Peptides against a protein of PDB entry 5KEZ. Designs and how they scored, part 215

Target 1, 320 residues: chain A of PDB entry 5KEZ
Amino acid sequence: NVAIYNPFRPWWERYQPVSYKLCTRSGNEDEFRNMVTRCNNVGVRIYVDAVINHMCGNAVSAGTSSTCGSYFNPGSRDFPAVPYSGWDFNDGKCKTGSGDIENYNDATQVRDCRLTGLLDLALEKDYVRSKIAEYMNHLIDIGVAGFRLDASKHMWPGDIKAILDKLHNLNSNWFPAGSKPFIYQEVIDLGGEPIKSSDYFGNGRVTEFKYGAKLGTVIRKWNGEKMSYLKNWGEGWGFVPSDRALVFVDNHDNQRGHGAGGASILTFWDARLYKMAVGFMLAHPYGFTRVMSSYRWPRQFQNGNDVNDWVGPPNNNGVI

## One batch from the design tools (peptide; made by RFdiffusion4, then SolubleMPNN)

Design b2_p24_1_s2 (from b2_p24_1, 11 letters changed)
Fold by OpenDDE base, seed 2:
Structure b2_p24_1_s2 (fold): chain B 320 residues (1-320), chain A 24 residues (1-24)
Amino acid sequence: as target 1 above (320 residues)
Amino acid sequence: PTDEEIGRRDGPWAVETRKWNESQ
């Protein structure tokens, strides 16, 4: 991915790929293979956060300032390490003045325009699908168990399906023959927009962002809500079907106060309430559970916003 | 644009921000 130095190596640089090389601040491919093997050998499975909707930001300077030293040029859409070119992006499809998503009530913009400047891949193209599948299959062959598909809301469900149809079975060294990768898709659906979580049920599970948001309000006793109201927690609260839901109390985005759910989201900063929420989530049968493991950073609030929300995990001069 | 501006992934759901006082 792109190496960002202003601010200094933020967490979100990880979501600006310039190649599909397994070479990042976390280590190289050999180290990754070693980790996957060690984890699998003790029954811990690995699921990769796959960033396949986009490449890096359109305004990032061209060069070799990347975690693996690969050259890239956002301006010309040149990513030779893949390789991608200008033919592999949706620039011509997006009709907004900025080239970014401007109206989330326009599903076409949401899918075909850039998410906050991130170069949007043309997932309708078989070439692009194949390159992504190759990347994911490489991970599968290493021994990962599945994937979180980042920014799935911004991809057409059919394009996702086309990629998934190209995937290998899981590595038989650790998984039963014929096992399929576990897929869960990040879709932010709090209602009010045309894109629905249900659009993605055919591809795998989806993130249920209502879960953490609503649980937060209950645990915080907001709006007169009581724990007793959780008696029909899950589908009874308007959430997606349990077998399609991946649930969580917080994630890296809303932990920083800018994600779906707003101020209701509980985090480790509210330790007591957070433990209550996580404990409840783990005890309740609804959905597939995900527990957050995070870190403290020096928060500095200005006008209600943490100006240090960019801070990544503890590191030594950028190396994790 | 700053690196932060091109790296931010907030959508319309990011309207409400947690207040510092509530996070203490």
Scores: peptide ipSAE 0.025, ipTM 0.567, DockQ to the pose 0.066; fails the geometry check
Fold by OpenDDE base, seed 4:
Structure b2_p24_1_s2 (fold): chain B 320 residues (1-320), chain A 24 residues (1-24)
Amino acid sequence: as target 1 above (320 residues)
Amino acid sequence: PTDEEIGRRDGPWAVETRKWNESQ
């Protein structure tokens, strides 16, 4: 991915890929293989956060400022380490003046235009699908168990399906023959927009962002809500079917105060309430559960916003 | 746009922000 130095190595640089090389601030491919092997040998499975909707930001300077030193040029849409070119992006398909998503009530914009300036891949093209599948299959062959698909809301469900149809079975050294990768898709659906979580049920599980938002409100005792109201927690609260839900109290985005769910989201900063929420989540049978592991950073609030929400995990001069 | 603005993945759902609270 792009190496950002202003601010200094933020967490979100990881979501700006310039290649599909397994070479980042977390380590190289050999180290990754070693980790996957050791984890699998003791029954711990690895799921990769796969960034396949886009490459890096359109305004990032061209050069070799990347975690694996690969050259890239956002201005010309040149990513030779893949390779991608201008033919592999939706620049000509997006109809907005800025090239970015301007109206989230327009599903076509949400899927065909750039997410906050991130270069949007033309996933309708078999070439692009194949390059992504090649990346994911390499990971499958290493021994990963599945994937979180980042920014799934911004990809057409049919394009995702086309990629998934190209995937190998899981590595038979650790998984039963014929096993399929576990897929869960990040889709932010709090209602009010045309794109729905149900659009993606055919591809795998979907993140249920209403879960953390509503649970936070209840535990905080906002709006007169009570724990007793959780008797019909799950589908009874308008959530997606349990077998399609991946649930969580917080994630890396909304933990920083500006993500889906707003101020109701509970985090480790609210230790007592957070433990209550996580405990409840783990005890309740609804959905597939995910627990967050994070870190502290020097928060600095201005007008209600943390200006240091970019701060990445503890590191040694950028290396984790 | 700044690098931070490009990296920030806020959407229309980010209406309310987490504010500093003395109770933490």
Scores: peptide ipSAE 0.025, ipTM 0.547, DockQ to the pose 0.064
Fold by OpenDDE base, seed 5:
Structure b2_p24_1_s2 (fold): chain B 320 residues (1-320), chain A 24 residues (1-24)
Amino acid sequence: as target 1 above (320 residues)
Amino acid sequence: PTDEEIGRRDGPWAVETRKWNESQ
């Protein structure tokens, strides 16, 4: 991914890929392979956060300032380490003036325009699908158990399906023969937009962001809500079917106090309430549960926003 | 756009939801 220095090595640089090389601040490919093997040998499975909707930001300077030293040029859409070129992006399909998503009520913009400047891959192209599948298959062959698909809301479900159809079975060294990768898709659906979580049920599970938002409201006793109202928790609250739901109290985005639940989201900053919420989640049968492991950062609120929400995990001069 | 703007993946819900400091 790109190495961002202003601000200094933010967490979100990880979501700006310039190649599919397994070479980041977290380690190299050999170290990753070693970890996967060690985890699998004790029954711990690895699920990769796969960033396949886009490459890096369009405004990032060209050069070799990346975690693996690969050259890239966002201006010309040149990513030779893949390789991608201008033919592999949706610039010509996006009709907005900025090239970014401007209207989330327009599903075409949401899927064909850039997410906050991130160069949007043309996932309709078999070449692009194949490059992504090769990346994911390499991980499968290493021994990962599945994937979180980042920014799935911004990809056409059919394009995702086409990629998934190219995937290998899981590594038979650790998984039963014929096993398929576990897929869960990040889709933010709190209602009010044309894109729905149900659009993606055919590809695998989806993130249920209503879960953390509503649970936070209840635990915080907002709007007079009570724990007793949780008697029909799950589908009774309008959530997706349990067998399609990936549930969580917080994630790295909404932990920072904005988006996908906003202030209702409980985090480690609210330790007591957070423990209550996580305990409830783990005790209740609804959905597939995910528990957050995070870190503290020096929060600084200005006009209701944390100006340090970019801060990444503890590091030594950029090295994790 | 700044690097920070590129890094922020806020959707429409960030605008519609309450600010963190309002809930503290």
Scores: peptide ipSAE 0.027, ipTM 0.567, DockQ to the pose 0.070
Fold by OpenDDE base, seed 1:
Structure b2_p24_1_s2 (fold): chain B 320 residues (1-320), chain A 24 residues (1-24)
Amino acid sequence: as target 1 above (320 residues)
Amino acid sequence: PTDEEIGRRDGPWAVETRKWNESQ
């Protein structure tokens, strides 16, 4: 991915790819392979956060300022390490003046325009689909069990399906023959927008962001909410079907005050309430549960916002 | 633009968060 230096190596640089090489501040491919093997051998499965909607920001300077030093040129849409060129992006398809998403009530903009300047891949092209599938199949070959598809809201469900149809069965060294990768898609659907979580049910599970948001308000006893109201928790609260839901109390985005639920989201900073929420989530049968494992950073609030919400995780690999 | 401006800091979740807050 791109190496960002202002601020210094933030967590979100990991979501600005310039190649599909398994070489980041978290480790190299050999280290990753070793981890996957060791985990699989003790019954721990690995699911990869796959960034396949986009490449890096359009305003990033061309050069080799990236993990593993791959060359890239956002200005010309040149990513030779893949390779991608100007033909592989939705620049001409997006009709907004800025080239970015300007109206989230326009599903076409949400899917065909750049997310906050991130170069939007033309996933309608078989070439692009194949390159992504090759990346994911390489991971499957290593022994991963599935994928979180980042920014799925910004991809057409049919394009996602086309990619998934190209995926191999899981590695038979650790999984039964014919096993398929576990897929869950990040879709933020709180209602009121044209894109719905149900659009993606055909591809796999979907993140239910209403879960953490509503649970937070209940646990915090906001608006007169009571635990007894959770009797019909799940579909009874208007959530997606249990067999399509991936549920969580918080994620890396809304943990930093950015995301669905706003201030209602419970995090490790609210230790007691957070434990209550996580305990309830694990006890209740609704959805597939995900427990957050995060890190502390030196929070500094200015005008109600943490100016240090960019701080990335510590690592032992130095500045790479 | 700064590196932060082209990051995920102001992603789509910011819009949803605002809508959520307004609905409370």
Scores: peptide ipSAE 0.026, ipTM 0.591, DockQ to the pose 0.066

Design b2_p24_1_s3 (from b2_p24_1, 10 letters changed)
Fold by OpenDDE base, seed 5:
Structure b2_p24_1_s3 (fold): chain B 320 residues (1-320), chain A 24 residues (1-24)
Amino acid sequence: as target 1 above (320 residues)
Amino acid sequence: MTDEEIGRRDGPRYVRLRKWNASQ
């Protein structure tokens, strides 16, 4: 991915890929392979956060400022380490003046335009689908058990399916023959927009963001909410079907949230309430559960916003 | 500021977070 130095190595630089090389601040491919093997040997399975909607930001300077030293040029859409070129992006398909998503009520913009300047891959092209599938298949061959698909809301469900249809069965050294990768898709659907979580049910599970938001409100006793109202928790609260839901109290994004919805999210900063929420989640049968493991950073609020929300995990001069 | 400008300054995922917060 791109190496960002202003601010100094933020956590979100990981979501600006320039190649599909397994070479980051956390280690190289050999170290990753070693970890996956050791984990699998004791029954711990690995799921990879796959960033396949986009490459890095359009405004990033060309060069070799990346975690593996790979050259890239956002201006010319040149990513030779893949390789991608100008033919592999949706620049000509997006009809907005800026080239970015301007209206989230327009599903076509949400899927065909750039997410805040991130170069949007042309996932309709078989070439692009194949390059992504090769990346994911390499991980499957190493022994991962499945994937979180980042920014799934910004990809057409049919394009995702086309990629998934190219995936190999899981590695038979650790998984039963014919096993398929476990897929869950990040889709932010809180209502009010045309793109729905149900659009993605055919590809695998989806993130249910209503879960953490609503549970936070209840545990915080906001708006007269009571624990007794959780009697019909799950589908009774308008959530997606249990067998399609991946549920969580917080994630790396909304843990940094603010405002009406963001403030409801419980995190480790609210230790007692957070433990109550996580305990409830693990005890209740609804959905597939995910528990967050995070870190402290020096929060500094200005006008209600944490100016240090970019701070990544504890590191030694940029090395994690 | 445009979302692109905010993305350049604060990071692209921050804008997504802002949209999520606004949808609550």
Scores: peptide ipSAE 0.029, ipTM 0.682, DockQ to the pose 0.109
Fold by OpenDDE base, seed 4:
Structure b2_p24_1_s3 (fold): chain B 320 residues (1-320), chain A 24 residues (1-24)
Amino acid sequence: as target 1 above (320 residues)
Amino acid sequence: MTDEEIGRRDGPRYVRLRKWNASQ
C-alpha cells in the first residue's frame, strides 16, 4: 500500500493498495506464511481483510513511496505491480462531476464512483476479477481460512460473486478437502439508503452495524432503553438473519467516530460498559461474533471529533 | 469541506464513518 508520512503512517494507509504483494508494515510474505502455518498448526484460523474495491487515492503523488517499494501513478491509473492501467477503472462509468460519490441515495454512483477519491476498480471486467482472484487464491494456497471483503457496499454483488466463483478450495494440509473460504462482507446498512445488506446474502455473511449501535444504546440506558428489551434480540430487532450476520460491539472505524467513539458505540475507553456488551454478545446465540483487539492513542477532540483518529498501532518508526 | 478534502486530510474512511454517523 501507499506509505503516507503526513500524517505519519496512519492506520488507514493500509486501505490504499498499490499492489497485491504481501509486503507491508506488518512484514513480508515469508513472515506472513510463517504466521499462518504456526496458527493453523494449533487450530487458529486466519481471515484476511481484502481491499478489492479500489486502489489508492487519486491525489496521491506518483512514485515508489509504498510499503514494498512498488512504483505507482494514480494520475495515469498506472499500477504496474498488478498490472492495472487506465482501462481497469470506472472513470468513464461514473457520471458525477467530481468522479466521487456525491449521493449515497444513488446506488449506481455508490458502486461506480470513487469512495472519497479512491480509484474505483472496474470489477465488471474479467481481467480485473482475475487479478483479484489470483491475489486471494495465493492467500488461500498459503493457508488462510477466508476473507473480510472491505467496502462491499461499493461493489456490485454480482461482481463479487464472479470473483468468489474463481476461488480455490482451502489448503488441504489444514482443512477438509473441498472446504470453501469463509466470506463476510462489510456493508453499512442502517436503513434509509437503497443498498441493502440482503443484496449480498448470496456471497456470504454481512456485517450487522445495527447490532453495536442498538446494543450501545441499551447498555448506556439511552432513550429509556432497558436490558429487558433484549428479550427478542436479533431478528426481532430488525437485524439480518442470524446465519447471515457477523456481529460486533465495535470496529476500527466506529471506535474512532464522533463524540468519543461515535454515538452509542461502546469501546475499550468505557471499560465497564464495554465488558458488559462484549459479554452479552458472546453469551447470546445471534450471529457470528467478532471481538475487537485495539490500542490506546492520544485522543484530541475538536468540535466533537478526535483529530488524532488517524494514529496507527504501536510501531517502531512506522514498522509494526 | 468536500468529501475529497476530508479524505485527503483525515483519510478516506473518515468520510464513510461520517456517513455512518449521519445514518443514526
Scores: peptide ipSAE 0.030, ipTM 0.677, DockQ to the pose 0.109
Fold by OpenDDE base, seed 2:
Structure b2_p24_1_s3 (fold): chain B 320 residues (1-320), chain A 24 residues (1-24)
Amino acid sequence: as target 1 above (320 residues)
Amino acid sequence: MTDEEIGRRDGPRYVRLRKWNASQ
């Protein structure tokens, strides 16, 4: 991915890829392979956060300032380490003046335009699908168990399916023969927009963002909510079917006040209430559960916003 | 609009990328 130095190595640089090489701030491919092997050998499975909707931002300077040293040029859509060129992006397909998503009530814009400047891959093209599948298959062959598909709302479900149909079975050294990768898709659906979580059920599980948002209001006793109302928690609250849901109390985005749930989201900053929420989630039989492991950072609020919400995990001069 | 409001409306990615653009 792109190496960002202003601010200094923020967490979100990870979501600006310039290649599919397995060399990042976390380590090189050999180190990753070693980790996957060691984890699998003790029954711990690895699921990769796969950024396949886009490459880096269109405004990033061309050069070799990347975690693996690969050259890239956002201006010309040149990513030779893949390789991608101008033919592999949706620039001509997006009809907005800026080239970015301008209206989230337009499903076509949401999927064909750039997510705030991130170069949008033409996932309708078999070439692009194949390059992504090759990347994911390399990970499968290493021994990963599945994937979180980042920014799935911004991809057409059919394009995702086409990629998934190209995937190998899981590595038989650790998984039963014929096992398929576990897929869960990040789709932010709180209602009010045309894109729905149900559009993606055919590809795998979907993140249920209503879960953490509603649970937070209940545990905080906002608006007269009571714990007793959680008796029919799950489908009874209008959530997606249990077998399609991946549930969580918080994630890295809304832990920073970004998106679904706002102030209702419980985090480690509210330790007592957070433990209650996580405990309830683990005890209640709904969805596939995900528990957050995060870190503290020096929060500095200005006008209600944390100006340090970019701070990444503890590191030594950029090295994790 | 606050980052929280932007995040609620446009999603968390919009917020973080807005900050990135502002830092350039």
Scores: peptide ipSAE 0.032, ipTM 0.710, DockQ to the pose 0.520; fails the geometry check
Fold by OpenDDE base, seed 1:
Structure b2_p24_1_s3 (fold): chain B 320 residues (1-320), chain A 24 residues (1-24)
Amino acid sequence: as target 1 above (320 residues)
Amino acid sequence: MTDEEIGRRDGPRYVRLRKWNASQ
């Protein structure tokens, strides 16, 4: 991915790819392969946060300022390490003046325009689909069990399906022959927008963001909410079907949230309430559960906002 | 500030987070 130095190596630089090389501040490919093998050997399965909607930001300077030293040029849409060129992006399909998503009530903008300047890949092209599939298949062959598809809301469900149809079966060294990768898709659907979680049910599970938000409100006893109201927790609360839901109390994004809605999210910073929420989640049969494992950072609040919410995970192998 | 300005300053995912928070 791109190396960002202002602020100094933030967590979100990991979501600005310039290649599909397994070479980041988390380690190199050999280290990753070793980790996957060791985990599989003791029954711990690995799924990868796959960033396949976009490449890096359009405003990033061209050069080799990347975690694996690969050259890239956002201005010309040149990513030779893949390779991608100007033909592989949705610049011509996006009709907004800025080239970015300007209206989230326009599904075509949400899917065909740049997410906050991130160069939007033309997933309608078989070439692009194949390059992504090759990346994911390499991971499958290493021994991963599946994927979180980042920014799925910003991809057409049919394009995702086309990529998934190109995927190998899981590695038979650790999985039964014919096993398919576990897929869950990050879709932020809280209602009120044209893109729905149900659009993606055909590809796999979907993140249910209402879960953490509503559970936080109940556990905090906001707005007169009571634990007894959780009797019909799940579909009874308007959530997606249990067999399509991936549920969580918090994630890396909303852990850094603010405002009235964001304040409902429980995190490790509120240890007691957080344990209650996680305990309830694990005890209740709704959805596929995900438990967050995060890190502390030196929070510094200014005007109600943490100015250090960019701080990346701990690193002890040097700056690469 | 525009979403682009926020994205450049605070990271692109901050904008998504802001949209999410606003939807709560």
Scores: peptide ipSAE 0.028, ipTM 0.674, DockQ to the pose 0.110; fails the geometry check

